# Designs tried in a protein design run: peptides against a protein of PDB entry 2ODG. Part 4

Target 1, 89 residues: chain A of PDB entry 2ODG
Amino acid sequence: MTTSQKHRDFVAEPMGEKPVGSLAGIGEVLGKKLEERGFDKAYVVLGQFLVLKKDEDLFREWLKDTCGANAKQSRDCFGCLREWCDAFL

## One batch from the design tools (peptide; made by RFdiffusion4, then SolubleMPNN)

Design b1_p8_6_s2 (from b1_p8_6 with T7R N8S)
Fold by OpenDDE base, seed 2:
Structure b1_p8_6_s2 (fold): chain B 89 residues (1-89), chain A 8 residues (1-8)
Amino acid sequence: as target 1 above (89 residues)
Amino acid sequence: SIPEAPRS
């Protein structure tokens, strides 16, 4: 499937201190909600992704429950983290 | 801020 430029930009380089909003599928609305829950950096969401053992269903459910992400947003975010991990983890 | 506890 095709990916966004935002996805490609994220997976192309080390994550560093990138804000949570840099994740594909996470716009300003979802980003603010995640930040309110303490997920201000992309690496904090990465932490949750890893704690859930990279399980797609569990992660996408968590994201939906945490910030109200829809199916596309959670898919994009999951794919973004999966491919970043494949490259750098 | 402190994030909510990770769900596992």
Scores: peptide ipSAE 0.169, ipTM 0.824, DockQ to the pose 0.135
Fold by OpenDDE base, seed 1:
Parts: C-alpha cells; structure tokens; sequence
Structure b1_p8_6_s2 (fold): chain B 89 residues (1-89), chain A 8 residues (1-8)
C-alpha cells in the first residue's frame, strides 16, 4: 500500500529528538494521549516497539490500548517504525 | 513524566 509524506519524512533520517507526533499515524489527538502516558518522544515508542520484538500484532494492540489508535493509525505507526529500523537500526 | 510500564 501507499505511504504518506509524513511517513517518508520520518524514515528518511535519524530519529533524534523528534516528538511522538512525528510518527506516521500519530496525529494531535493520539500524540497528546501518548504524551500523557509518558511517551513524549518518538524514541520512547521505538523502545516499546523493540521490547515487543517488532511484533506487529503485539505493537498494534499496545498502541490501541494505550492511546485508542484505530486500525489505520496503528498500521501506519507500525510501518513507520519498521521501515525506520530497517534503515537505521 | 514516566512512561507506563512496557509490556512483553
């Protein structure tokens, strides 16, 4: 399937201190909820992604449970982190 | 703030 420009911008460069809202699929609503849970930086969500051993079902379930992400949002976020890791990890 | 405990 196709990706967004937001996805392409994220996977194209080191993550650094990018906010959680820089992740594809994470808009203002989900970003605020993640920040309230302590996930203020994209690299904190990356940490959870890695703790879950990059498992798609587990990560997407976690994201749904944590911030209420729908299927499209969780798919976009997972794909964003997967492709970033393929390039930089 | 401290993130919620990670799950694995």
Amino acid sequence: as target 1 above (89 residues)
Amino acid sequence: SIPEAPRS
Scores: peptide ipSAE 0.151, ipTM 0.804, DockQ to the pose 0.112
Fold by OpenDDE base, seed 4:
Structure b1_p8_6_s2 (fold): chain B 89 residues (1-89), chain A 8 residues (1-8)
Amino acid sequence: as target 1 above (89 residues)
Amino acid sequence: SIPEAPRS
């Protein structure tokens, strides 16, 4: 599948202090909901991704339950974190 | 703020 420029920008460099909204699939609406739950930085969502042992189904279900992400949004977010980890973890 | 506890 093709990726967005947002995805490419995220996976190309260390994550640092990037906000949660920098994750592919996470727009303004989902970002605000995640921030309200304490997931204000991308690395906090990365933490959940790793706690779930990088399992796609579990992570995407969690994201849906946590912020209301749809299938595309959760897919994009998962793929973004997977590829970042492949490069930097 | 503190995030919700991670699900596992």
Scores: peptide ipSAE 0.120, ipTM 0.762, DockQ to the pose 0.112
Fold by OpenDDE base, seed 3:
Structure b1_p8_6_s2 (fold): chain B 89 residues (1-89), chain A 8 residues (1-8)
Amino acid sequence: as target 1 above (89 residues)
Amino acid sequence: SIPEAPRS
């Protein structure tokens, strides 16, 4: 499958202070819910991704439980963080 | 806001 431009923009550079909404799969609706739960920056979600040892099933389940992400949204977000980590971590 | 404790 192909990636989005949003995915490519995210994985191309250090994430710094990018908002949570910059993650692929995270739009306005999910971003707002994540922010309400304290996950306002992409690096906070990265933290959870790393605490879960980059496990896809655990991360996608967490994302679904936390903000209501559907299968595509959680897949896109996971892939975005996985590829960012492969490049920069 | 403060995030809930991470799950692991």
Scores: peptide ipSAE 0.145, ipTM 0.808, DockQ to the pose 0.113

Design b1_p8_6_s3 (from b1_p8_6 with T7R N8L)
Fold by OpenDDE base, seed 4:
Structure b1_p8_6_s3 (fold): chain B 89 residues (1-89), chain A 8 residues (1-8)
Amino acid sequence: as target 1 above (89 residues)
Amino acid sequence: SIPEAPRL
């Protein structure tokens, strides 16, 4: 499937201190909810992604449970982190 | 703030 420019921008460079809202699929609404749970930086969500051993179903379920992400949002977020890891991890 | 613990 196609990716967004937001996705491409994220996977193109080191993550650094990018906010959680820089992740594909994470808009302002979901970003605020994640921040309220302490997931304020993209690298904190990366940490959860890695703890779950990059498992798509587990990660997407977590994201849904944590911030109410729908299927597309969780898919976009997962794909964003997967491709970033493939490039930089 | 301290995030919720990662879910295993």
Scores: peptide ipSAE 0.226, ipTM 0.846, DockQ to the pose 0.134
Fold by OpenDDE base, seed 2:
Structure b1_p8_6_s3 (fold): chain B 89 residues (1-89), chain A 8 residues (1-8)
Amino acid sequence: as target 1 above (89 residues)
Amino acid sequence: SIPEAPRL
């Protein structure tokens, strides 16, 4: 599958203090909803991803439940974190 | 605010 430039930019370097909106699939709408739930930094979402043992179905379900992400948004976000972890974790 | 607890 193809990836976005946003995805490539995220997976190419350490996450640091990047906001949650830096994650592929997370735009302004979803980002604000995540921030309201306390997920203001990408690394907080990474924490949830890791707690779920990198399980795609569980993570995508969580993301949908938490911010209303659709199938593409949750797939893009999952892929972004998966590839970042493969590179840096 | 505090983040919601991680869900297992």
Scores: peptide ipSAE 0.230, ipTM 0.849, DockQ to the pose 0.133
Fold by OpenDDE base, seed 5:
Structure b1_p8_6_s3 (fold): chain B 89 residues (1-89), chain A 8 residues (1-8)
Amino acid sequence: as target 1 above (89 residues)
Amino acid sequence: SIPEAPRL
């Protein structure tokens, strides 16, 4: 599978204060839903990712339940955080 | 806004 430029842009540098919408797989629709739940920054979603011990199934299920992400969106988001953590955590 | 509690 190939990655998007959005993914590459995210995993290439420290996360800082990037908004939740900067995560691969998270567009405006999902981003707004996440923000409504208090997940406004990418690092807040990272927090959930880490609480779930980086488990793909648990994280993707959470994302689906929280904002309605489909399989591709949740895969892209998970991969984005996984690769970022591999590089920077 | 305040984030919802993390799901364990």
Scores: peptide ipSAE 0.237, ipTM 0.850, DockQ to the pose 0.133
Fold by OpenDDE base, seed 3:
Structure b1_p8_6_s3 (fold): chain B 89 residues (1-89), chain A 8 residues (1-8)
Amino acid sequence: as target 1 above (89 residues)
Amino acid sequence: SIPEAPRL
């Protein structure tokens, strides 16, 4: 399982005010849809991730339902948040 | 915008 540079850039430092589009798997299309639902910052998506108790299936289902993420996009986003939490939470 | 309520 290889990761993208975008993933590595995200998990390397505190999240701060990073936009939702900074999450791995979240491009312009998904980012805009998430923003329309009020998920404009990465930390808001982190909040949903934590409310779901870091459950992969629940989170990926939520992401699919919320913005139409495909399997790869939801996998990349989940992995990004999981590894960030392992490092900083 | 206001986020949707978190889903459990």
Scores: peptide ipSAE 0.220, ipTM 0.842, DockQ to the pose 0.134

Design b1_p8_6_s4 (from b1_p8_6 with S1M T7R)
Fold by OpenDDE base, seed 2:
Structure b1_p8_6_s4 (fold): chain B 89 residues (1-89), chain A 8 residues (1-8)
Amino acid sequence: as target 1 above (89 residues)
Amino acid sequence: MIPEAPRN
């Protein structure tokens, strides 16, 4: 599996105030749905990721149920947060 | 039941 430039850009630095759409796998469609549910910043999704104890199945299920993410989108988003945490948490 | 962060 290869990563996108979007993934690499996200995991390379502290996420700060980056919008939710900065997460790999989260485009404009999914981003808007997440924002409507209160997940407007990447760090809010990070919070959910941590509440779920970094569990891949639980997080990907949550993302699917929350914004309609498909398998690739949820995988990309999970991988993005996992690798960011490995580097900075 | 899946825990969820608070919604705004």
Scores: peptide ipSAE 0.062, ipTM 0.687, DockQ to the pose 0.806
Fold by OpenDDE base, seed 5:
Structure b1_p8_6_s4 (fold): chain B 89 residues (1-89), chain A 8 residues (1-8)
Amino acid sequence: as target 1 above (89 residues)
Amino acid sequence: MIPEAPRN
């Protein structure tokens, strides 16, 4: 598996106030849908990730159901948050 | 059922 530059940029530094669209796998379309549901910052999605106890299947299912993410998008987003947490949490 | 984080 390979990672995108977007993934690398996200996991390399503290999350801060980064918008939800900064997450790997989350483009403009998915980002807007997440924002409409109240998930406007990356850290809010991180919160959901943590509530789900970092479970990949549960998180990816949630992301799919919440914003219509496909398998690659949900995998990229999950990997982004997992690796960020491993580094900073 | 999957629990959700709070909304805005």
Scores: peptide ipSAE 0.067, ipTM 0.698, DockQ to the pose 0.855
Fold by OpenDDE base, seed 4:
Structure b1_p8_6_s4 (fold): chain B 89 residues (1-89), chain A 8 residues (1-8)
Amino acid sequence: as target 1 above (89 residues)
Amino acid sequence: MIPEAPRN
């Protein structure tokens, strides 16, 4: 499989204050829904990812339930956070 | 039940 440039840009550097929309798989629509639920920064979603102990099924289920992410969107988002953590955590 | 971060 290949990754997007958005994914590569995200995993290449510290997360800092990047908005939630910087996550791969999270576009404008999903980003707004996440923001409405209090997940305005990528690091807040990272927090959820870590609370779920990096479990793919649990995280992707959560993302679907929280913002309506489809399978590809949740896969891309999970992969983005997984690879970021592998590099920086 | 799935743990969840606080929501606004």
Scores: peptide ipSAE 0.069, ipTM 0.692, DockQ to the pose 0.731
Fold by OpenDDE base, seed 3:
Structure b1_p8_6_s4 (fold): chain B 89 residues (1-89), chain A 8 residues (1-8)
Amino acid sequence: as target 1 above (89 residues)
Amino acid sequence: MIPEAPRN
């Protein structure tokens, strides 16, 4: 499948202090909901991704339950973090 | 249960 430019921009470099909204699949609506739960930076969501041992089903379920992400949004976000980790972790 | 990061 093709990826978005947002995905490519995220996986191309260390994430540093990038906001949660920099993650593919996470727009303003989902970003605000995540921030309300304490997930203000992309690296905090990365932490959850790693705590779940990079399991796709568990992560996507968590994202859905936490901010109401739909299937595409959760898939895009998971793919973004997976590929970032493959490159930099 | 799914472990979760700290929440506000």
Scores: peptide ipSAE 0.070, ipTM 0.689, DockQ to the pose 0.714

Design b1_p8_7_s1 (from b1_p8_7, 3 letters changed)
Fold by OpenDDE base, seed 4:
Structure b1_p8_7_s1 (fold): chain B 89 residues (1-89), chain A 8 residues (1-8)
Amino acid sequence: as target 1 above (89 residues)
Amino acid sequence: MEIPSIAP
């Protein structure tokens, strides 16, 4: 599977204070919903990802339940965080 | 300030 430029931009460097919307698969609609739930920064979503022990099914289900992400959006977001962690964690 | 609920 090929990745988006958004994915490549995210996994290429420390995430720092990047907003939640910088995550692959997270557009304006999902980003706003995540922000309303307290997930304003990408690192907060990273926190949830880590608490779920990087489990794909659990994380993707959580993302769906939290902001209404579809299968592609949750896949892209999971892959983004997984590859970021592989590089920097 | 909204605090997210993070849980396993």
Scores: peptide ipSAE 0.307, ipTM 0.861, DockQ to the pose 0.187
Fold by OpenDDE base, seed 2:
Structure b1_p8_7_s1 (fold): chain B 89 residues (1-89), chain A 8 residues (1-8)
Amino acid sequence: as target 1 above (89 residues)
Amino acid sequence: MEIPSIAP
């Protein structure tokens, strides 16, 4: 499978204070919903990802339930965080 | 402030 430029930009450098919308699969609609739940920064979603022990099914289900992400959006977001962690964690 | 709910 191929990745987006957004994905590549995210996984290429430290996360820092990047907003939640910088995550692959998270557009403006999902981003706003996540922000309303307190997930304003990408590192907060990273926190949830890590608490779920990097489990794909659990994370993607959580993302769907939290912001209404579809299968592609949750896949892209999971892959983004997984590859970032492989590089920097 | 907005506090997220983080849980397994």
Scores: peptide ipSAE 0.317, ipTM 0.867, DockQ to the pose 0.184
Fold by OpenDDE base, seed 5:
Structure b1_p8_7_s1 (fold): chain B 89 residues (1-89), chain A 8 residues (1-8)
Amino acid sequence: as target 1 above (89 residues)
Amino acid sequence: MEIPSIAP
């Protein structure tokens, strides 16, 4: 599979104050659920990603448990944060 | 606002 334009747009620049919904794999439904849990900004999800030591399985499981993300959504979100960190962290 | 629980 290839990456989405949404992914490319996210990983190309500093994260700043981008909303959680700007993460690849996070649409309106998942975004609202994340926001309700306090994850309103992409950088808050980044925080969780980092405390999980960038572990794919742990992060994807967390995302599934937190907002109901399916396998593709969690994969896309993980890949988005991984590649952003590789570039900017 | 809700403060998220960030947990390892």
Scores: peptide ipSAE 0.312, ipTM 0.870, DockQ to the pose 0.165
Fold by OpenDDE base, seed 3:
Structure b1_p8_7_s1 (fold): chain B 89 residues (1-89), chain A 8 residues (1-8)
Amino acid sequence: as target 1 above (89 residues)
Amino acid sequence: MEIPSIAP
């Protein structure tokens, strides 16, 4: 399937201080829940992604358990971080 | 600040 413009915007440049809501698949609802758990910046979620050694199943399960992400949302978020890392890490 | 729990 094709990616969103939100995905493309995120993977195109350094992450910097972008809020967690800048991640593909993370809307206002999920973003708020993540922020409540201390994941206010995209780079904090990146941290979790990295300590899970970029494992898709582990990350998507974590995201679901942490903020209630559905399959589409977790897939989009994972893909966003994977492609960002491929470009910049 | 809320410190997130990050775990492998």
Scores: peptide ipSAE 0.306, ipTM 0.864, DockQ to the pose 0.186

Design b1_p8_7_s2 (from b1_p8_7 with R1M D5S)
Fold by OpenDDE base, seed 5:
Structure b1_p8_7_s2 (fold): chain B 89 residues (1-89), chain A 8 residues (1-8)
Amino acid sequence: as target 1 above (89 residues)
Amino acid sequence: MSIPSIAP
């Protein structure tokens, strides 16, 4: 996987109170849609990720259905959360 | 703020 600096910045440290827009693949457009659905913090999306048992297909489908993420955006977001969890969970 | 619906 080729990663962005945004991805690397996210997976490098505890998530804390980072906004949902800090997740790789989540820009302003998707972030606003997620916030409108109650997913304002990255850790809330993490919660959904964990409830879905870290399943890539389920999570990416959920993200697509929830905010309209495309394949790259959902892949980037999934990878971001997976690698964060591998490091800190 | 809206409360999210978490779906298993």
Scores: peptide ipSAE 0.342, ipTM 0.886, DockQ to the pose 0.164
Fold by OpenDDE base, seed 4:
Structure b1_p8_7_s2 (fold): chain B 89 residues (1-89), chain A 8 residues (1-8)
Amino acid sequence: as target 1 above (89 residues)
Amino acid sequence: MSIPSIAP
């Protein structure tokens, strides 16, 4: 499956202080909703991803329930974090 | 800023 440039940009380097909106699948609308819930940085979402033990179904369901992400958005976000972790953890 | 709720 092909990935976006946004995905490639995210997985290519350390996460640092990147905002939540830098995650693939997370646009302005979802980003604002996540920020309102305290998920302002990508690394906070990473924290949730890790607490869920990198489980795809659990994470994608959480993302849907938290910010209203659709199937593609949650897939893109999960894939982004999975590949980042594979590279840097 | 509010602390986000992290839930397993």
Scores: peptide ipSAE 0.338, ipTM 0.883, DockQ to the pose 0.164
Fold by OpenDDE base, seed 2:
Structure b1_p8_7_s2 (fold): chain B 89 residues (1-89), chain A 8 residues (1-8)
Amino acid sequence: as target 1 above (89 residues)
Amino acid sequence: MSIPSIAP
């Protein structure tokens, strides 16, 4: 399947201080909910991703439970972090 | 800013 430009932009460079909303699959609605839970930066979500040992099912379930992400949103977000880690971690 | 809970 294809990826979004948002995904490509994220995985192409170091994460730095990018906001949580820069993650593929995370729009304004989900971003606000994540920020309310303390996940204001993409690297904080990366932390959760890594603590879950990069497990897709666990991460996508966590994202759903935390901000109400649907299947596509959680898939896009997981794929974004997975490919970023493959490139930079 | 609030501190998020990280759950393994």
Scores: peptide ipSAE 0.343, ipTM 0.887, DockQ to the pose 0.185
Fold by OpenDDE base, seed 3:
Order: C-alpha cells, then sequence, then structure tokens
Structure b1_p8_7_s2 (fold): chain B 89 residues (1-89), chain A 8 residues (1-8)
C-alpha cells in the first residue's frame, strides 16, 4: 500500500514530543478522543503498541475500541508505528 | 492529563 506524506514525515525522524495527532490515521476527531483517554503524545500510543508486543490485530482492535478508529485509520496508525520502530527502536 | 490505563 502507498503511504501518505504524514506517514513519511512521522517515520523519518525521532518521535520526541509529537502530539498524538501526528500519527498517520489519527485526525482531529480521533486525536481528541485519544487525548481524553490520556493519550496526548504519540509516544504514549507507542507505549501501548509496545505493551501489545507490536501485534497488529491487538493494536488495531485496541485503537478501534479506544477512539473509534475505522479499518483504514487503524491500519495507517499501525503501519506508522511499525515502520518508526523498525527505524529507531 | 490523567494517566491512561495501558495493559496487554
Amino acid sequence: as target 1 above (89 residues)
Amino acid sequence: MSIPSIAP
């Protein structure tokens, strides 16, 4: 699958203090819902991703249950974190 | 922000 510029921008550099909304697949609506659940930074979502042992099905289901992400949004977010980890972790 | 619950 092709990636977005948002994805490419995220995976190209250290995550730092980037907000949760900088993750591919996470727009304003999902970002707000994640922030309300305490996931204000991208690295907090990374934490959940790692606790779930980078499992795609578990992570995508978690994201759906947590903020209402659809299949494309959860796929994009998972891919973003997977590729960031492959580069930097 | 409140601390989120993170679990396997």
Scores: peptide ipSAE 0.332, ipTM 0.883, DockQ to the pose 0.164

Design b1_p8_7_s3 (from b1_p8_7, 3 letters changed)
Fold by OpenDDE base, seed 1:
Structure b1_p8_7_s3 (fold): chain B 89 residues (1-89), chain A 8 residues (1-8)
Amino acid sequence: as target 1 above (89 residues)
Amino acid sequence: MFIPSIAP
């Protein structure tokens, strides 16, 4: 499966204070919805990802229910966090 | 202050 440059940029370095919109699959529309729910930083979404024990189905369902992500957006976001964790966690 | 709801 191919990845975006956005994905590669995110997984290549520490997350720091990157905004939620830095996550692959999270554009302007989804980012604003996540921010409205208090998920303004990528590390807050990482927190949810870890609380769900990195489970793909649970995380993607949560993302869909929280901000309306479609299948591709949730897949891209999940893959982004999975690969970041593989490198840095 | 708003705190996001994170749950398993």
Scores: peptide ipSAE 0.170, ipTM 0.799, DockQ to the pose 0.207
Fold by OpenDDE base, seed 5:
Structure b1_p8_7_s3 (fold): chain B 89 residues (1-89), chain A 8 residues (1-8)
Amino acid sequence: as target 1 above (89 residues)
Amino acid sequence: MFIPSIAP
């Protein structure tokens, strides 16, 4: 499967203070919902990802339940964090 | 201050 430029931009460098909306699969709508739930930075979502032990099914289910992400959005977001962690964690 | 719940 191909990746987006947004994905490539995110996984290429330390995430620092990047907003949650910088994550692949997270647009304006999902980003706002995540922010309302306290997930304002990408690294907070990273925290959830790590607490779930990088499990794809658990994370994608969490994302769906938290902000209404569809299958593609949750896949893109998971892949974004997985590849970032492989490179930088 | 709002603290999000990160759930296992």
Scores: peptide ipSAE 0.183, ipTM 0.808, DockQ to the pose 0.185
Fold by OpenDDE base, seed 3:
Structure b1_p8_7_s3 (fold): chain B 89 residues (1-89), chain A 8 residues (1-8)
Amino acid sequence: as target 1 above (89 residues)
Amino acid sequence: MFIPSIAP
């Protein structure tokens, strides 16, 4: 598996106030949909990720249901949060 | 105020 520069940039440092669109797999389209649902910051999505106990299937299903993420987008987003948590949580 | 729903 290869990662994007966007993924590497996200997992390299504390996420602070980074917008939801800074998450790998979350572009302009998905970001706007997430923001409409109140998920405007990456840390809010992190919250959902943690509430789902870092479960990949549950998180990816949630992301799909919430913003219409496809398989690659949800995989990239999950991997981004998983690796961030491994480094900083 | 809108609060997003976060649930298991």
Scores: peptide ipSAE 0.169, ipTM 0.797, DockQ to the pose 0.164
Fold by OpenDDE base, seed 4:
Structure b1_p8_7_s3 (fold): chain B 89 residues (1-89), chain A 8 residues (1-8)
Amino acid sequence: as target 1 above (89 residues)
Amino acid sequence: MFIPSIAP
């Protein structure tokens, strides 16, 4: 329903070199785990999102398995990437 | 070179 300012800041402009931690739902803890797995930039997570054909269930499951994201964190992250793609892809 | 695992 409602979104965070972090979400709005991310979806409002080109992604560029933004770190993975700039994604909504991804805080310091999840960000570090993603970085350790090679997902240091938001655009690398975008790559996984696109490889999964933007499927919500698949992406949220992947995020949970990869960094331990809970339901809200994975929902926020998915919504962030979905809306960014709707605007810029 | 390290490559992150991205898979469908």
Scores: peptide ipSAE 0.175, ipTM 0.800, DockQ to the pose 0.210

Design b1_p8_7_s4 (from b1_p8_7 with S2F D5S)
Fold by OpenDDE base, seed 3:
Formats: C-alpha cells, sequence, structure tokens
Structure b1_p8_7_s4 (fold): chain B 89 residues (1-89), chain A 8 residues (1-8)
C-alpha cells in the first residue's frame, strides 16, 4: 500500500518534540481535539500506542473515541506509529 | 467498550 509524504517524513527520523499534527492521518481538526484531551505531542500518542501494546484494533478504536477519527485516519495514524517504532524503538 | 487513556 502506498504511503503519504507526511508518513514518510514522520517515520524517517526521531520524532522529538513534533506536534500531534505531524502524525499521518491527523489533520488540524483531529489534532486540536487530541490536544484538548492532553495529547499535544506525537510522543504522547506514541505513549498511548505503547500502553495498548501496539494493538491495532484497540488503538484505532481509541483514536476514534478520542477525536472522531475515521477508518482511514486511524489506519494512517496507526501505520505511522508502527513503522516509526520498528525503525527507532 | 472501555479503552484506558493515558491522558483522560
Amino acid sequence: as target 1 above (89 residues)
Amino acid sequence: RFIPSIAP
């Protein structure tokens, strides 16, 4: 499956202090909702991803419940974090 | 179902 440039940019380097909006699938609308819930940095969402033991169904459902992400947005976000972890964790 | 969030 093809990936976006946004995905490639994120998985290519340590995420450091990147904002939550840097995650693939997370635009301005979802980003603001996540920030309101305390997920202001990408690494906080990474923390949630890891707490859920990288479970795709749980993470994607959580993302939907937390910010209203649709199926594509949650899939893109999950894939982004999965591939980042495979490279750097 | 309930999924715990690290930042409730």
Scores: peptide ipSAE 0.557, ipTM 0.934, DockQ to the pose 0.821
Fold by OpenDDE base, seed 2:
Structure b1_p8_7_s4 (fold): chain B 89 residues (1-89), chain A 8 residues (1-8)
Amino acid sequence: as target 1 above (89 residues)
Amino acid sequence: RFIPSIAP
């Protein structure tokens, strides 16, 4: 599996105040839906990721249920957060 | 299934 430049840009540095749309797999459509549900910053989704104890199945299912993410989008988003955590947590 | 969400 190869990663996108968007993924590489996200995992390369502290996420700070980056919007939810900065996460790999999260485009404008999914980003708006997440924002409407209270997930306006990438770090809020990180919080959800951590509450689910980094469980891939749980997180990807949650993302699907929350914003309608498909399999690739949820996989990309999960991988983005996993690799960011490996680097900075 | 039910997955808890941190959204307020």
Scores: peptide ipSAE 0.559, ipTM 0.934, DockQ to the pose 0.852
Fold by OpenDDE base, seed 5:
Formats: structure tokens, sequence, C-alpha cells
Structure b1_p8_7_s4 (fold): chain B 89 residues (1-89), chain A 8 residues (1-8)
């Protein structure tokens, strides 16, 4: 599968304090909705990803339910976190 | 289905 530059930029370095909008698949609209629900930093979404034991179906469904992410957005976000974890966790 | 959320 192909990846975006946004994905590559995210998975290439420590997450630090990056905002939730830095995650691949999370644009301004989804980012604001996530922030309103308490997920203001990428690492908070990472926490949710880990609590769900990195389960793709559960995470992508959660993301859809939480901010209205479509299939591509949730796939991009999941892939972004999975590859970041493979590199740094 | 219900999926737990860790929202603070």
Amino acid sequence: as target 1 above (89 residues)
Amino acid sequence: RFIPSIAP
C-alpha cells in the first residue's frame, strides 16, 4: 500500500507532543472533533490504540464512532500508529 | 457494539 508524506513524517520520528492532527488520516475536521472529545494530542490516540491492543477493527470502529472517520481515514490513522509503534515502542 | 474510550 502507498503512504502519504504526512504518514512518513509521523512514523519517522518520536511522537512527542504532536497534535492529534499530525496523525495520517486526521485532517482539520476530524482533529477538532477528536480534540472536543479529549483527544488533543496524538499520544492520547496512541493510548486508545494500545488499550484496544492494537486491534485494527476495534480501533477503526472506535475512530469512526468518535469523530466520523471514513474507511480511508481510519485505515490511514491505524497504519500510522501501527508503524510508529513498530519503530519506537 | 460498545468500545471503551479513554477520553480524559
Scores: peptide ipSAE 0.561, ipTM 0.936, DockQ to the pose 0.886
Fold by OpenDDE base, seed 4:
Structure b1_p8_7_s4 (fold): chain B 89 residues (1-89), chain A 8 residues (1-8)
Amino acid sequence: as target 1 above (89 residues)
Amino acid sequence: RFIPSIAP
């Protein structure tokens, strides 16, 4: 599989204060829904990812339940966080 | 199933 430039840009550097919309798979629509639920920064979603012990099934289901992400969106978001953690955590 | 969320 190939990744998007958005994914590559995210995993290449420290997360800092990047907005939730910087995550691969999270566009304007999903980003706004996540922000409304208190996930305004990418690092807050990272926190959720870590609380779920990086479990793909749990995280992707959570993302679907929280903002309505489809399978590709949740896959892209999970992969983005997984690879970021592999590089920086 | 219930998945806990850290939402503030």
Scores: peptide ipSAE 0.563, ipTM 0.936, DockQ to the pose 0.915

